# Ledger of designs, part 234: peptides against a protein of PDB entry 5JXT

Target 1, 319 residues: chain A of PDB entry 5JXT
Amino acid sequence: SLLPKKEINVYIGMSEMQVKWYQKILEKDIDAVNGAGGKRESKTRLLNIVMQLRKCCNHPYLFEGAEPGPPYTTDEHLIYNAGKMVVLDKLLKRIQKQGSRVLIFSQMSRLLDILEDYCVFRGYKYCRIDGSTAHEDRIAAIDEYNKPGSDKFIFLLTTRAGGLGINLTTADIVILYDSDWNPQADLQAMDRAHRIGQTKQVVVYRFVTDNAIEEKVLERAAQKLRLDQLVIQQGRAQVAAKAAANKDELLSMIQHGAEKVFQTKGAFGTMAEKGSQLDDDDIDAILQAGETRTKELNARYEKLGIDDLQKFTSESAYE

## One batch from the design tools (peptide; made by RFdiffusion4, then SolubleMPNN)

Design b2_p26_6_s4
Fold by OpenDDE base, seed 3:
Structure b2_p26_6_s4 (fold): chain B 319 residues (1-319), chain A 26 residues (1-26)
Amino acid sequence: as target 1 above (319 residues)
Amino acid sequence: SPRRRRREEELRRAEEERRREAERKA
């Protein structure tokens, strides 16, 4: 029988470089961040801020002029300048030692370009698929990854490219490097490894930048998923969960953790204390804290009815 | 991206080198 998947949110502090770029993004549009534009503020402007903050949470080198150079190099700076890369680097070493194989998903093909350079730098053999990959090259990459005795450790995918019904049950670990606004897209990605033919316990690590916009992206995705489940279970007509965040929701998401980011000199949490020098005990502490916060998050939404889940998207701006 | 372009150039150079080595052994 297929074992239930284990899902763990991994909450990761920003590096010093991420804090500086996060501050710079907020300062550039400070009037919009403070809500000073009122009802006249463009939803498009808020969506642009959200997109830049999510890029910062993934990697500072997604911004023009952020990467040190020329000369441009692939070295340890690619890792220590992003909290998610520091945790990924230690976690992949553990995953490899246990004889597991890993799928890494992102919304951003430009982040996969960074992860490819990282794989080469660490000597990890990998496959890649994104939205631009030709059909024949997709088949070849899947077959190369799934073949008996494959030396490919990592599969790099955009979440949308993973949605094509492909079988990747030769992997037992899934890393969601970022989250989709639609939780069904992330589930479809997990279901590439968590399917008939899987022989191992599937573990899903969802990376979430702590004290940043990604916590609110995760909360909104969890609300939507619970609402979708309750609608299916109760046979109620698809209450079209407003798929797009409103202006007030976007503003609340942008403001989340912003004050603490402005007050921070250097990095956050374990990234301030140890940076790239995380050991195995630090990773265990991050994973244990993540398991606890994941249970607490799920328990909040499991207690809510359909009507509460629909209202809470409007009232969470005032606590 | 700038990274993707550098990678595509490195792959092209490695393919050209493998082709030259094959031509030298033939």
Scores: peptide ipSAE 0.282, ipTM 0.736, DockQ to the pose 0.042; fails the geometry check
Fold by OpenDDE base, seed 2:
Structure b2_p26_6_s4 (fold): chain B 319 residues (1-319), chain A 26 residues (1-26)
Amino acid sequence: as target 1 above (319 residues)
Amino acid sequence: SPRRRRREEELRRAEEERRREAERKA
């Protein structure tokens, strides 16, 4: 029988460079962030801020002029300038040592471009597919990854490209580098490894930038997933959970952790303490803390009824 | 992206070098 997948949220602090860019994004639109635009502030402007903050949480080099150069090099700066890359770099070494193979999903094809440079820099053999990959090239990449004795360790995918019913049961580890607004898209990505033909325990690591917008993206996704489950269980098919965040939800998400980000000089959390010098014990501590917070998050939403889950729980955006 | 273009150029150069090495061994 297929073992149930283990999902762990991995909470990661921002690098110093991410904090500086996160501050700059908030400062550029400070009136919108403070809600001073009132009813006149467009939902489109808030969505744009959300998209820039999510880019920052992924990697600062997603912004024009953020990458150091010329000359442009691929070196340790590609890793230490993004908290998720620091954790990924250590986690991949562990995953490789245990004889596992890994799927890495992102919403952003431009982040996959960074991850490919990282794979080349570390000597990791990989496959890639995204939304622009031709059908034939996609088949070839899947076959190259899945072949017996494949030397391909990593498969890089956009979440949408991974959703297309492919079988990747030759991997047992899934990394969600970022989350979709629709939790079903992430589930569909996990189900590429967690399917008939899998012989190992599938472990899913969901990367979440701590004290940032991604924590609220995760909470909203967990809330929506629980609501979808309860609607199915209760036969209440008419409760179309509004898939799109409203304006007030977007504002609350933007404001979450913003004060602490403005007050911060340098990096956050484990990135401030250890930076790129994370050891195996530091990774174990991050994973254990992540397991605890994942259980707490799930337990929060398991206690809520349908009517409670329809309300966006705006916990105070600054606590 | 600019990053992807740089990688595609590096891969092309490495393939051209491997081809030239194969042609010299043949």
Scores: peptide ipSAE 0.288, ipTM 0.746, DockQ to the pose 0.039
Fold by OpenDDE base, seed 5:
Structure b2_p26_6_s4 (fold): chain B 319 residues (1-319), chain A 26 residues (1-26)
Amino acid sequence: as target 1 above (319 residues)
Amino acid sequence: SPRRRRREEELRRAEEERRREAERKA
C-alpha cells in the first residue's frame, strides 16, 4: 500500500546578502511598498516587486550584478549567500547517507542553473528537466534517473515540467525549493514521487524563507488548497476563488516582514547565528520547528469553513 | 555552466557599455 506522504515546511532565514538585496528591492520601489501610490499603483508594478522578492528568497544570484566577480567561481559562495542553499546542502548530505533519492522542484529554471553548479561542486550526480528540455531529452533523463541501480542522486525539475504526469517513484524525497501560487502545481510535483510504484515513505520538504514574502505565498496557497478541497467535498462549484491576488493582498504580502528586514543588519535567525556552519543539531531544530509550524498552519485552515475562507478572498473583491 | 556563461556575458556587455560611454565623453 502507498504510505501517506509527510509534508514539512522548512522555515529558513535569509543570508546577509539576501537581506541586502531584499532591502534594495524594497527601497527601489519604496513608494509602492508604503502604499503611497494608492489606487494609482499598477497591479503590474506590485507583481514585479513580488517576483523580485521571490527571486531574492531563492538566491541573490538571480539578479544581474549580484554575484561577486570576476572571476565567477563555483565554490562555497553559491551556498552561504542563500539561506535555502545552506539548509539544502546539509539536508542533501543527510538524505544521501540515508540512501534516499531526491526530486528538487523550483518555479525558476535560472535557479536550476545554480543548483546544477552546486551539484557539480558537491559531486552530486543529477538529471535535469525544465520547460526548454526537448521531449526526447526528457524521456532520456527520466529513464536515466529511474534505471535500476541509477547513480543519479538528484533530479532537478521546474514544477511545471515535473507536472507532466511522469513517474519518479524511484525518489522518496521531494524538495520544493519554492512554491507555486497554485498549490495544485506543487501537489502534482509531489505526486511524481508519491504514486503507485512507490515503496518508501515519501517526505516533502517545502522551503519557505522566514520573515519574508514567501510566508504569505505559503499562507495564501494553504488557504486556496483548503478552499478547493471544501468546494469539491461540498459540490459547490460556484466558488471560483479569484485565482489572482488583488492589489491590497499583493501590497500586504510585500509589506510582510519589510520593517524587520530594514532594521536587520546581517542575516536572519539561524543564518545570523551559524551562517554556513549549521550542524546536524541545527538542521534537526529547523526541521522540528518547521514540523510544529506546519501543524499550526494546517490546523488554522482546517477549522475554517467555506464562508470563512471566502471572506478572506472576497473582502478583496469589492474595491 | 549556464550560470557562469550568463555572468561572463553580463560582464562583457557592461564593459562594452562603459567603453562606449567613455568614447562619447572623449
Scores: peptide ipSAE 0.454, ipTM 0.857, DockQ to the pose 0.529
Fold by OpenDDE base, seed 4:
Structure b2_p26_6_s4 (fold): chain B 319 residues (1-319), chain A 26 residues (1-26)
Amino acid sequence: as target 1 above (319 residues)
Amino acid sequence: SPRRRRREEELRRAEEERRREAERKA
């Protein structure tokens, strides 16, 4: 029988470089961030800020002029300049030692470009598919990954390209490096490993930048997923969840953690204390804290009815 | 790599832009 998947949110502090770039993004549009633009502030401007902040949470090298160089090297700086890479690097070492195989999903093909260079640098054998991968090359990559005795440890995928009905049950670990705005896209990605033919316990690690916009992206995704489930169960198809965030919701998401980011000198949390030198105990602590916060997050939304979930703006989740 | 090629292309474009700005001031 297929075992239930275990999902763990992994809350990760920003690196010093991420904090600096996060500050720079907020400062560039400070009037919009403070709501000083009033009715004149466009939803498009707020969506652009959200997109830049999400890029920062993934890797600062997603910005032009952020990567130090020339020369542009492929070394440890790819790791220590992004909190998610530091945690990923330690987690992959553990996963490999356990004899597991891993799918890594991102929304951003440009992040997969960084992850390819990282895989080469660490000597990890990998496959890759994204939205630009030809159909034949996609089949070849899947077959190469799934073949008996495959030496491919990692599969790099964009979430939407990985959602296309493929079977990856030869992997037992799923890392969501970032989250889709649609929680169903992330579920579809997980279901590439968690399906008929899986023989292992599937574990899903969802990376979430702590004290940043990604916490609010996660909360909104959890709310939407619960609402979608209740609508299906109650047959109330007319409760079309207003799928698009309003301006006030976007502003609240942008403002989340912004004050603490401006006050921060250096890195956040475990990244400030240990930097790139995380040990096995630090990883265990991060995973345990993540498991606790994941249970708490789920418990908040499990008790809510359809009417409560529709009223629950990002402000009411902290009362 | 795709990453390194992108950085080299970004650098080349920035150098070409600086050259064109210098040629406009000359």
Scores: peptide ipSAE 0.465, ipTM 0.859, DockQ to the pose 0.524

Design b2_p26_7_s1 (from b2_p26_7, 9 letters changed)
Fold by OpenDDE base, seed 1:
Structure b2_p26_7_s1 (fold): chain B 319 residues (1-319), chain A 26 residues (1-26)
Amino acid sequence: as target 1 above (319 residues)
Amino acid sequence: RPPKIYLAPPANPPPYPKLLYPKFPE
């Protein structure tokens, strides 16, 4: 029988460079961030801020002029300038050592380009599929990855491209480098490894920048997932329609952790203590803390009814 | 994305798409 998947949220701090860019994003639109735009503030502007903050949480090199150079090099700076890359780099070594194979999903094809550079730099053999990949090339990449005795360790995918019903049961580890607003997209990504033909325990690591916009994206996704489950169970199809965040919800999400980020000098959260010098014990501590927080997050939403889940609760359970 | 110099040349460098980085407007 297929073992149930284990899902762990991995809460990660920002590098100094990420903090600096996160501050710059907030400062550029400070009037909008402070709600000073009032009724005139467009939902589109707030969505753009959210998108820039999510890029920052993924990697600062997603911004023009952020990557150091010329000359532009692939070196350790690609890793230490993003908290998620620091954790990924340690985690992939462990995953490889245990003889596992890994799917890495992101919403951002441009992040996959950074991950390709990283794979090359570390000597990881990989496949890639994104939204632009031709159908034939997708088949070829899947077949190459799934081939018996394949030397391909990593499969890089956009979450949407991974949703296309493909079978990747030759991988047992899934890394969600970032979360979708729609939790069903992430579930569909996980189901590429977690399906009939899987012989191993599937483990899903969801990377979440702690005390930042991504934590609120995760909370909203978890809320929506629970609501979708309850709606299905209760047969109340009409309730699912309020999927899009309103202006006030977006503003609250943007403001989450913004004060702490503005007050921070240097790296943030888990990156402030050891930064790029995380050892195996630090990774184990991060994973254990993440497992605890994941259980707490799930338990919070499991107790909520449909009416409560329809309300945007700005209160993080950890304030 | 600007052309990168790899310190260790990969045997098969993937074709890097031109990353259109959003400029922060000045």
Scores: peptide ipSAE 0.069, ipTM 0.459, DockQ to the pose 0.138; fails the geometry check
Fold by OpenDDE base, seed 4:
Structure b2_p26_7_s1 (fold): chain B 319 residues (1-319), chain A 26 residues (1-26)
Amino acid sequence: as target 1 above (319 residues)
Amino acid sequence: RPPKIYLAPPANPPPYPKLLYPKFPE
């Protein structure tokens, strides 16, 4: 029988470089971040801020002029300048040592370009699929990854491109490097490994930048997923969950952790204590803390009814 | 992205960390 998947949110701090870029993004649009625009503030402006903050949480080199150079090199700086890369680098060594194979999903094809550079730098053999990959090349990449005795350790995918009905049951680890606004897209990504024909325990690691925009993206996705489940169970198809965040919701998400980021000098969260020098015990502590917080997050939304889940309360994050 | 120069990985890669999860019994 297919074992139930284990899902763990991995809460990760920012590097010093990420903190600096996160501050710059907020400062550039500080009037919008402070809600000073009122009714005149465009939803588009807030969405743009959210997109830039999510890019920062993924990797600072997603910004023009952020990557050190010329000369432009692929070296340890590619890892230590992003908290998620530091954790990823340690996790991939564990995953490889245990004889597992891994799917890495992102919303951002440009992050996959960084992950390709990383794979080459570490000597990890990989496949890649994104939204621009031709159908024939997708089939070839899947077949190359799934073949018996494949030397391909990593599959790099954009979440939506990887969601398209493919079977990747030759992998047992899924890393969601970032989250989709639609939790169903992430579930569809997980279901590429967690499907009939899987013989191993599937483990899903969801990377979440702690005390930042991504924590609110995760909470919103969890809320939506629970609401969708309850609507299906109760037959109340008319509760079209207003899928799009309103202005006030977006503003609250942008403001989450912003004060702490402004006060922070250097690295943030888990990255502040040991930075790039995370050892095996630090990773175990991060995973254990993540497992606890994942259970707490799920338990919070499991107790809520449809009427409570329709209320986006900024306050429910402080209880 | 600009053209990149791939540097050789460090000669002494850090040791492989602990396993992420126990093997579940079949």
Scores: peptide ipSAE 0.061, ipTM 0.511, DockQ to the pose 0.129; fails the geometry check
Fold by OpenDDE base, seed 3:
Structure b2_p26_7_s1 (fold): chain B 319 residues (1-319), chain A 26 residues (1-26)
Amino acid sequence: as target 1 above (319 residues)
Amino acid sequence: RPPKIYLAPPANPPPYPKLLYPKFPE
């Protein structure tokens, strides 16, 4: 019998470099972030800010001039300059040691390029599929990953490309490196490993930058998912959840954690106290805290009716 | 993205910088 999937939100901090770039993104459009642009500020401008903040949460090297060089090297800086990479690097060691195989999903093909460099640097054998991968190459990558005795540990996928009905039940771990605005896209990604033919407990780790834009992306996705479930249960087809965030919702999402990011003095001169390398206990604490917060998040939305879920209460960062 | 030079990992990699805002439960 297929075991129920276990989903855990993994709440992750930012590196110093991510904080600096997050600040720069907010500062560049500070009038927009403060709502000072009034009625003239386009929804498109706010969507662009949200997309830059999401890139920052994934990896600062997604920005031009962020990567150190020349020469441009692949080294430990690729890991320590992104909080998600620090956690990923430790988690993958554990996953490999337990004899599991892993799917890593992202919305961003350019993040998969960083993850390829990381895989090569760590000596992880991998497959890759994105939106640009030819049909024949997709089949070849899937077959190479799924073959008996495959030495491919990691499959790198864009969430939408991985959504195309493929079977990857030879993996038992799913990492959502980032979240889709549509929770159904993430569910479809998980269902590549969590389907008939799976013999192991599927575990899904969803990486979420804590006190940042991604926490609000996750909350919005959870609200939408619950609303979709209630609409199906009640037969009320008319509640087309307003699929696109309004201007005020986008502004609230951008403002979430912004003050805390600005108060964080990047230690200019002090060598950041050589942070303890996350050990196995640190990872266990992060996963346990994530499991608790995941249960709390789900319990919050399970109690809400359709009318309550339509009222996106923007808890502004100023309340 | 510029061309990358792959380096061998150092034998003793420097410890990772402290992540900002780890809400470790107290």
Scores: peptide ipSAE 0.044, ipTM 0.517, DockQ to the pose 0.254; fails the geometry check
Fold by OpenDDE base, seed 2:
Structure b2_p26_7_s1 (fold): chain B 319 residues (1-319), chain A 26 residues (1-26)
Amino acid sequence: as target 1 above (319 residues)
Amino acid sequence: RPPKIYLAPPANPPPYPKLLYPKFPE
């Protein structure tokens, strides 16, 4: 029988470089961040800020002029300049040693380009599929990954490209490097490994930048998933109309952790305490803390009814 | 991204510990 998947949110800090870029993004649009735009603030402007903040949480080299060079090298700076890369680098070493194979999902094809450079730098054999990959090349990559005795350790995928019903049950670890606004897209990504033919326990690690925009993206996704589950259970029509964040929700999400980020000098969260020098005990502590916070997050939404979830703004989760 | 110069991976990566997490419920 297929074992139930284990899901763990991995809460990660920002590098000093990420904090500096996060501050610059907020400062550039400070009037919008402060809500000074009122009724005139465009939803498009707020969505753009959210997208830049999410890029920053993923990797600062997603911004033009952020990457050191010329010459542009692959070196340890590719890892230590992003909190998620520091944690990923330690996790992948452990995953490989245990004889597991891993799917890494992102919303951003440009992040997969960084992860390719990382894989080459670390000597990890990988496959890649994104939205631009031709159908034949997708089949070839899947077959190369799934073949008996495949030396491919990592599969890099965009979450949307993973939605195509592909079978990757030869992997037992899933890393969601970032989250989709639609929790169903992330579930569909997990279902590439967590499907008929899987023989191992599937483990899902969801990377979340703590005290930043991504925590609010996660909370919103969890709220939506619970609402969708309750709607199915109660046989109610899907309240499809509330799927898109309103302006006030986007503003609240942008403001979350912004003050703390502005006050921060250097690295942030777990990255401030340990930097790039995370040892094995630090990784275990991060995973344990993540498992606890994941249970707490789920328990918050399990107690809420449909009407509560429909009214629930991210602000009321902290009262 | 601009063209990259790839550095050679370190020849002797240290031995890595097994993942302790997630613990399966007994």
Scores: peptide ipSAE 0.051, ipTM 0.410, DockQ to the pose 0.133; fails the geometry check

